# Peptides against a protein of PDB entry 3H8D: the designs that were tried, part 24

Target 1, 122 residues: chain A of PDB entry 3H8D
Amino acid sequence: DMKRQQRFFRIPFIRPADQYKDPQNKKKGWWYAHFDGPWIARQMELHPDKPPILLVAGKDDMEMCELNLEETGLTRKRGAEILPRQFEEIWERCGGIQYLQSAIESRQARPTYATAMLQNLL

## One batch from the design tools (peptide; made by RFdiffusion4, then SolubleMPNN)

Design b1_p10_4_s3 (from b1_p10_4, 5 letters changed)
Fold by OpenDDE base, seed 2:
Structure b1_p10_4_s3 (fold): chain B 122 residues (1-122), chain C 122 residues (1-122), chain A 10 residues (1-10)
Amino acid sequence: as target 1 above (122 residues)
Amino acid sequence: as target 1 above (122 residues)
Amino acid sequence: REHLMALILE
């Protein structure tokens, strides 16, 4: 159903390996999520010292947020919500279009708003 | 400290995408963990329809179990604990040696019992 | 995942 609300979020994180270090040694990452209605469709992580992580529903469910949108509390976290383009810009730069396309072609992607939009783009 | 107890566990899982399907359509995966003392050193997931997932401490912290061994309850879960070789056999078949080696060489691996054993093997 | 719940908005 393409009527579902598309919502995007971004929050900073400190890697588990760094969380007990002195503040000076805590490198900040950025966690991004696209929710297609109540369920996550895409997830992305920017790291200061390694390649970005791109994840898509169906293919990467075990590595993605398993909570529905309401359960995450992201809608109640001031400053967490971002504009669609703020997600898409980073997604595109990280090769997300190709990643999602490959997931569709390999029959690993669960159909979402994101998969539908990709079909329109190509 | 190489005196830490090495413990290995395996539990089945159903992928999130399958958990609401009819039982006939729930494909079983297998979740493996190696704990070096209280903290996870390696994690592995076998899937029926995609390549295995290999994860090592330091490199893959965000995708691995973040609970300490006690918090997981795995030591209290009958049948969950496996022999070291039961983990290593699968790890080796899945290319775990090469994966761990690469993580060390790229300076992404956190030192663990597993990294130390690899140094002895090579 | 629990790690998500531990993430903070700074």
Scores: peptide ipSAE 0.044, ipTM 0.630, DockQ to the pose 0.295; fails the geometry check
Fold by OpenDDE base, seed 4:
Structure b1_p10_4_s3 (fold): chain B 122 residues (1-122), chain C 122 residues (1-122), chain A 10 residues (1-10)
Amino acid sequence: as target 1 above (122 residues)
Amino acid sequence: as target 1 above (122 residues)
Amino acid sequence: REHLMALILE
């Protein structure tokens, strides 16, 4: 329900294509996730060389983290968890509000805490 | 090298959001993969309710299959392997040529058999 | 990571 715990995480990643390269040639990205209870609601990926990727549950399930929160081990990774605003600020910058709204309007978004909050805002 | 075995696969999927629903409400998608030797070169996802997703190595690594060919078990899944043209026909319909070309021109595509073939074509 | 294979119909 809407009283589920909302938890947010951020971790760096290196593209597989760069993993065999030397340090100066490994480009770092940032992976963000919003979990609504045990399940991911939103995902966001920042890249050094391409536009951000925004993903929302229902619409983008097959491109998003498939693990439930516990399975990810994110809660056990020191420094991975972030505050809601640390996620939302980047989400907003990347056009996330419009992205999620469009997913709702096209009936592609799965109802989550994120969709409910957007319905309050709009 | 360019003499690596090119292998193509197709499998159906159900979105996680639909897994708990009854049969008539589970919408089937199709997942396609092109492996250039052990590593994925292109991925494609057909959906019943949204545009196809096209992905190319280098550009879309973090959204693509992360397993090498052997790890996927695709070679052991009866009926999963398809002929090159069975992949390419759908790829073309989905605008894959232009998608890959753009990835090359933006220097986001990792060199693969697919990029080499496109260079021959264009 | 759980592969897409886990979500296949067949």
Scores: peptide ipSAE 0.030, ipTM 0.634, DockQ to the pose 0.165
Fold by OpenDDE base, seed 5:
Structure b1_p10_4_s3 (fold): chain B 122 residues (1-122), chain C 122 residues (1-122), chain A 10 residues (1-10)
Amino acid sequence: as target 1 above (122 residues)
Amino acid sequence: as target 1 above (122 residues)
Amino acid sequence: REHLMALILE
């Protein structure tokens, strides 16, 4: 349903391996999520020392957040919510358009707001 | 090489969703790793509200630690290293023997100390 | 990569 609220979040993370390192050795990653209503549509992970991870609903369910939006508590985390463009800028830079397109074409993508928007562009 | 040092580690983790919750609401998980020399052989994740995740080298590379042991800094984390039996007890309870056996039989497992030991038992 | 559930927020 295109009436579902689209909400975007970003949180920093450290790798378990870096948890006990000094601050200068804690390489910060960034975890991004797009929720199409209560359920995740896209996820993106920026890492300091490896390529970004792009994930889309349907294709990458086992690697993505399993909690619905309310269960995550992200809406209650100060500074976590970001503007749609703040997600899309990074998504585009990381090749997210092509990634999602390929998932749609291979029928691996679950229909979401993201798939609908991309298909409208094509 | 069976002369490689087998080292085992355990660290607690919290879900990103629980990071800002009160202590009573921070459900603690446990991350376990078996390193066969510098490279991970087995990984195990205990979660408070879902089945354990068992992972073996070769089969589950994309879901496992990508860093070699020295890169993780685990050897320098106080209290992270555990005895072999402390890993194996949990591995056995979670069905790790059967999981690894199936990975060997399907030729998905990369040869490691773990595969060698299991194959010697069989 | 590290499993998503094992990631720790700073």
Scores: peptide ipSAE 0.056, ipTM 0.625, DockQ to the pose 0.101; fails the geometry check
Fold by OpenDDE base, seed 1:
Structure b1_p10_4_s3 (fold): chain B 122 residues (1-122), chain C 122 residues (1-122), chain A 10 residues (1-10)
Amino acid sequence: as target 1 above (122 residues)
Amino acid sequence: as target 1 above (122 residues)
Amino acid sequence: REHLMALILE
């Protein structure tokens, strides 16, 4: 349903290996999510010292958020919600278009707003 | 530091595969966490159709929560916090004692309140 | 399995 609200979020995380380091020595990662209505469509993790992780619904379910949007509390977390372009710019930089396309072609991706938009683009 | 506050939490999740099923057909899983001060010491995931997942700090960092307790918002989530025994009973039923012991013996477990208590027990 | 759970953030 293309009428579903598309909402995007970003929250920081500290790597477990850095948890007991001085604040200045803690490298922050960023966790990104695209929710297509109540359910996550894409997830993305930026790490300070390793490649970004890209995840899409259907293919990567076991590695993605298993809570619906309301259950996450993200909509109530001040500063967590971001603009669509703030997600998409990072997604594109990380090769997200190719990643999602490959997941669609292999029939691993569950249909989402993201898959629909990509298919309209190609 | 044995003076650190030990806090336990439980939140539900819906399996991605069940997200679009009727409410009665959605099997709920449970996510459990033990925080030793600000940092997670143990994590546990109960699934409706697969074995429980047990995780301990040091060994399983990449699969565990990377936010400190304050950042999670769990302390502000009504109904999320549980009693120590509500965590420990499930942990024990799932073989958590043996799991943690094995992680200690292999030197994979980071020292936590949980490792200290286990070592006092044995 | 890398499983970073989105947690309840309030």
Scores: peptide ipSAE 0.063, ipTM 0.563, DockQ to the pose 0.323; fails the geometry check

Design b1_p10_4_s4 (from b1_p10_4, 7 letters changed)
Fold by OpenDDE base, seed 1:
Structure b1_p10_4_s4 (fold): chain B 122 residues (1-122), chain C 122 residues (1-122), chain A 10 residues (1-10)
Amino acid sequence: as target 1 above (122 residues)
Amino acid sequence: as target 1 above (122 residues)
Amino acid sequence: REHLRRLILL
């Protein structure tokens, strides 16, 4: 159902290897999520020292958040929720359109709001 | 078309009568807008010393922003755009659901995303 | 996925 609420979140993370280092040696990454209703549709991870990770529902389920939106507690975390464009701008720059398109063409993508919007754009 | 992007904005304002007073005597109000695609669907004004103003498209066109979204420059104003819930929470508290419902029932409301969502809720 | 759970809780 395309009437589902689209919600986007961003939280910082520190690499596991940096957790016990001095603050100056903890490089921040960023974890992004797009939820199409209760379930994640897209996930993106920005890292300080490696390429960004792009993930889409259906194809990458095993690497994506397995919790529904309510279970994550993200909606209750101050400053976590972001505007759609704040997600999309980074998604586009990282090659997300091509990534999702390829997942659709290979029939790996689960239908979501994201897949529908891409089909409307093309 | 319900595929139109829903965007919400909030900007502070100072009452005209306070503009030339000392900073301590300038009480801040808040101007809210919901744009359904290019055109405003709902407007809300919070005042420090009088009841909130609620406005809906069709009924209150003459009192609402007459510019399309692009003409307003709101999308280019840093900090102006807000999350849907940041608008809806205030809208609900101010009696916006009842206000819009009455506008629909009296056939004064122009069909928008807001009217459609209310009909889905009832 | 355990890493993701930790991130969400941070």
Scores: peptide ipSAE 0.055, ipTM 0.495, DockQ to the pose 0.534
Fold by OpenDDE base, seed 2:
Structure b1_p10_4_s4 (fold): chain B 122 residues (1-122), chain C 122 residues (1-122), chain A 10 residues (1-10)
Amino acid sequence: as target 1 above (122 residues)
Amino acid sequence: as target 1 above (122 residues)
Amino acid sequence: REHLRRLILL
């Protein structure tokens, strides 16, 4: 249902190995999520020292957030919610369009708002 | 070289989704590492709500700690280092012997202290 | 790979 609320979130993370290093040595990563209603549609992880990771529902379920939006508490975390474009800009820069397109073509992607929008774009 | 120092470490982790929840809702996982000299030989992740993850060098390099032991800072983290048996007990309980054995047989495992010990055991 | 990517240390 395209009536579902699309919400986007970002939170920082650090790697376990960096947790106890000096602050300057704690390389910050970013965890991004696109929720299509209660369920995650896309996930993205920006790492300081390795390629970004893109994940799409259906294809990458086992590597993505298993919690529904309410369970995450993200809506209650001040500063976690971001604008759609703040997600999409990074997604596009990381090759997310191609990634999702390929997932659709391989029949791995679960239909979401994201898949629908991409199909409208193409 | 079997002269390399074998060191074992454990650190707790929480999932990104749980970071901002109440403490009681922060489900604790455990990250384990076996270092054969400077390089990780085995990695293990105990999760509160999913099966454990076992990883062996060679086979699972892309999913394992990419840092050498010194780079991790684990040796400087008080309470992180554990006894060999503290690692092995969990490893064995999780089916690590079979996992590593299969990796050896499939020629996926990089030779390490762990592979050598297992081959001596069998 | 989920394991490393989804870790925030306590």
Scores: peptide ipSAE 0.075, ipTM 0.548, DockQ to the pose 0.094; fails the geometry check
Fold by OpenDDE base, seed 4:
Structure b1_p10_4_s4 (fold): chain B 122 residues (1-122), chain C 122 residues (1-122), chain A 10 residues (1-10)
Amino acid sequence: as target 1 above (122 residues)
Amino acid sequence: as target 1 above (122 residues)
Amino acid sequence: REHLRRLILL
């Protein structure tokens, strides 16, 4: 198997509840994704008023992006793609390492580049 | 131009705020879409606790599905596709005719099958 | 459910 390309993305979102409010009342969140080849490995959501959401493939599939990378159109969206470290910095600060580790230990995580990297780290 | 196929879809959604709540506290909304060929013409969102959202191509592009129909995967999602009337019934009840008409009159609506049908109706 | 969420976000 050729090594799958690791690609990372970030896009803003406005909550549906805020969609039609005045700009000052639209609270902006941030959606992050790590794609291991065509499929998402990790997802993260920053919210202005609640704890971040961390999601990992296998465990959280029902709440993660089900589209493959091409289907998302993220590669065509200017400014969406970010550096690996731009994802990892937030991931780590939000407790992502521990979250993924727990998913591995509980055998809920699907093997991904992320799980492999964590196991190399430990 | 060959006549574009008109296709309609409906999928449920849980608000992000309810994502990790107990099932009884997850309020279900419904997302509706009308695709005029590959591109969305109308979108509608039913919410359990607020007015419906009506969106029309041209006017509301920034808040509508930006993916083409194939990219959405809706055609592959069992139970997502609905009959035209299943969309129109809700659309009409929610004031969609008036909403689209206003968008046409303000020259904000992009020409679609929906705009053409409305103009035939009037 | 998640599909809609993605359509909203993306």
Scores: peptide ipSAE 0.070, ipTM 0.520, DockQ to the pose 0.155; fails the geometry check
Fold by OpenDDE base, seed 3:
Structure b1_p10_4_s4 (fold): chain B 122 residues (1-122), chain C 122 residues (1-122), chain A 10 residues (1-10)
Amino acid sequence: as target 1 above (122 residues)
Amino acid sequence: as target 1 above (122 residues)
Amino acid sequence: REHLRRLILL
């Protein structure tokens, strides 16, 4: 549904391996999410020392946020919500367009706002 | 084009009549803009002592921002860019849906992302 | 995904 609200979020994370290290040795990553209505459509993780992780609904459900938007509490977390472009710019730099396209072509992607927009663009 | 970037902005303004008053007597309003790609699609003005002003492309061009997005400098103004929902929530409260619908029905609205989304919703 | 859930809720 094109009438569903598109919302984007970013929060920092510490790698599990760094959880119990001294603060100076905790490397910060960034977790990004695109919600198409109540459900996540895309997820992205920036890491300090490995390639970014890109995830799309349908294909990567087991690795993505399983909570609906309200359950996440992201809307109540100050500073978590970001502009669409703040998500998209990183998504594009990380090869997200190609990743999503491949997921569509392989019939792995669940239809979302993101898939619809990409199909409009291509 | 659904592939055009949708961007939203808000800046405060002082009424012309208050420009030369002491600061304590300058009432602040809020100017809102929705840009569909380079061109404004919707504009909205909140005022301290009068009803809000709603404007849509095509119908209200003479009263709306005449500059393209880059010309406005809004993208370079810190704090001006806002989330889509921050625009839409106010737009809805002010009767923007009905206003845009009427502009479409009267054939006064120029087709924009906003008109397309509304037509999807109705 | 429990770890992921915890990260989101932080």
Scores: peptide ipSAE 0.057, ipTM 0.534, DockQ to the pose 0.565; fails the geometry check

Design b1_p10_5_s1 (from b1_p10_5, 5 letters changed)
Fold by OpenDDE base, seed 1:
Structure b1_p10_5_s1 (fold): chain B 122 residues (1-122), chain C 122 residues (1-122), chain A 10 residues (1-10)
Amino acid sequence: as target 1 above (122 residues)
Amino acid sequence: as target 1 above (122 residues)
Amino acid sequence: MADLYSFIHF
């Protein structure tokens, strides 16, 4: 839906195991979100010590951010918002397109802007 | 370019090693081609005994079909032509989108219909 | 069945 704004965000996180270590021994992860209007469409997590985690609306709702965009405070967090390309480049590198396609084919994915874009390509 | 027809083809092949075996011992591979107008844009090979091979124009010219579409005779080969989705589904499953993206980012890919479609998505 | 090159070139 063209009327819904597609907004993308990235924030770092420190693993609980590293919370109390010296800064030099804290390994950062990166949390990414795509909001299709007020609701999250895709979530992605880059970890220093394990494979990336990919999550898509409908299939992974229970593992994804449950807050609407306003509730997250991401729009008010300095440096959190990123350009679409900054999300999509990492999404595709991490296998996100295939992940989303699989969710669509198995009828697990909730239609979003993300599913619509993919369906236009394939 | 909208004026260029995008045509897709699939043909089986038998490995040279299996050429003289009983039919039950011939393992088929599958060769796929995307022609952007008269020229090949993408090539894909599914093998029974090794990972799929993905090839994109510009980067892999020396390994790809060198004939224009007419020269291949594919348009005259019964059962060879397939729907776009029949190509794209396998292409994405085999990691083709990331493969093409990598070729674009490294400036190895020749712009084709395939690169244009990908650039519209990402 | 033929090999790949036979299908393409012949």
Scores: peptide ipSAE 0.022, ipTM 0.287, DockQ to the pose 0.157
Fold by OpenDDE base, seed 2:
Structure b1_p10_5_s1 (fold): chain B 122 residues (1-122), chain C 122 residues (1-122), chain A 10 residues (1-10)
Amino acid sequence: as target 1 above (122 residues)
Amino acid sequence: as target 1 above (122 residues)
Amino acid sequence: MADLYSFIHF
């Protein structure tokens, strides 16, 4: 649906275990979100020492951001918003296309901009 | 068409008359481009001392970038690519929505991502 | 730096 704005965000996070370490000893992870309009369509987490986590709307709702975009404050956080390709580049490398495809085929994925885009490419 | 990547760019320009002036005396303009896949869909020019110029594919082809995106080198120019909203914000303020609508209604606009998006919003 | 909770939640 072309009415809804597609917006992409990335923020770093520090593991709870590293919260009180010296800055040089805090291993940084990254949290990514794709919002299709007000609501998240895809989420991704890069960790310093474990496999990336991919999440898609419908299938993984309980693990994903439950706030709408405005509630997150991401739009007001300096440096949080990124280009679409900055998200997609990582998503692709982490196997996101297959992950979303599988969720669609199993009818677990909610229709979003991401599912529509993928289905048009297939 | 969701297959085509939407990419937005902005670069400054200096008027020919100011080319040889001191830096403080060069009035800066801005050139914007929306590429729908390889080809430009919208172009916009902000000038320091004259009205903005809006251009849409189909209607204004002869005044717009005739190079495909790769040929422009914009993808390799540091700081050139911008967020969609950074383009749209200026486009809207310059009357781009009405301009594109008028071009569509007069059947002068070539179908692009921009025309599709607009027509879905109307 | 902050944790994910600090960045995302209210």
Scores: peptide ipSAE 0.028, ipTM 0.468, DockQ to the pose 0.140
Fold by OpenDDE base, seed 3:
Structure b1_p10_5_s1 (fold): chain B 122 residues (1-122), chain C 122 residues (1-122), chain A 10 residues (1-10)
Amino acid sequence: as target 1 above (122 residues)
Amino acid sequence: as target 1 above (122 residues)
Amino acid sequence: MADLYSFIHF
């Protein structure tokens, strides 16, 4: 059912190497999530010092948020939720469309709103 | 195609009676729009001194925004775009679900993402 | 409403 609620979130993270540095020496990354109903469909990480990481459900489940949306508390965290386009802009810029397409073609991706959207656009 | 981009907007408005009053004497209403792809699907107005107005495409076209999304400039207006839930919360509180359902049952509503969503939920 | 559209565009 592609009529599930699509919700998007972004939170900063500090890389492990910087966890105990002075605040000025901590470089923030950014963690992004797309939830298709209760379950995550896409995840993305922007790092200050390496390429973005892109993850899609089915293919990358072991590396993605395993909590359902309610379990994450994201809906209650002020400033965490973002517009769909705030996610999609970055996703596209990172080459996420190609990444997801590859996962679909290789039959690795779990069907989600994101896969349905992409297949609709192709 | 229900996989069109759903986008939501909110802007304040001043009622005609208050247009030329001192700023302190202007009571703001709130205008809400749901765009299903290029075209508006739902519109809502919150007034300080009367019940909310709810409008759905097909039924209320003559009273709704006639511009497609690109024509409105809403996508370029800082702070105008809002989360889906920021719209839906108010819509539901205003009785919009019942309003849309009535429009569907009376065969007045144009099929949109909103009608499809509702019919999926029933 | 014309005033609303004016608000949108200006």
Scores: peptide ipSAE 0.023, ipTM 0.449, DockQ to the pose 0.158
Fold by OpenDDE base, seed 5:
Structure b1_p10_5_s1 (fold): chain B 122 residues (1-122), chain C 122 residues (1-122), chain A 10 residues (1-10)
Amino acid sequence: as target 1 above (122 residues)
Amino acid sequence: as target 1 above (122 residues)
Amino acid sequence: MADLYSFIHF
């Protein structure tokens, strides 16, 4: 149901390849998640050295967070939660609308709040 | 205090390099954690293609889990929690005793349940 | 299967 709570999160990460480098050499990435109720609906990753990764539920399940929201601990991580627009602004910049649209048209996206909103937008 | 609850966890992971490979080509690693109360005391990672990584609190803080136990969601992840000996057996096999001992002697290890037990053992 | 340890490190 679209009655589920929509919650958005953002956390920085150090790439595995940079994990053991000196602090000055650790390039920071950014991990974003949209949870539609307990389960992730969209995920994106911004990397300092390669194109952004866009992922949507149904199509990209194997590449996305497989924990439910409570299991992630994100709701208890200070500074992790963001406003919907803080997610959507980046999602749009990265071509997320086109990505999700294509997933819907190819019948790969499972229905979520994100798919419903996009269908309303178009 | 040594009155803190000692809890141990193990979870599999797919290496970032294998994240987008076919399932048959995804080599599984194993991540282990020892929490002494709310904070991690020891961490180790078993990789299919390189030596194990051993990490101890105080010395390796920047390379270890920086979330407190509740924030990790591990206590709510089915099958993640293991018995102390299930951790210690692997820790010992990987040379963890020597690793922690050296960290204690070099004054890099912060006092934890793990350091106390080792000092009692030696 | 996700890279669980990487996620927890975030």
Scores: peptide ipSAE 0.026, ipTM 0.423, DockQ to the pose 0.082

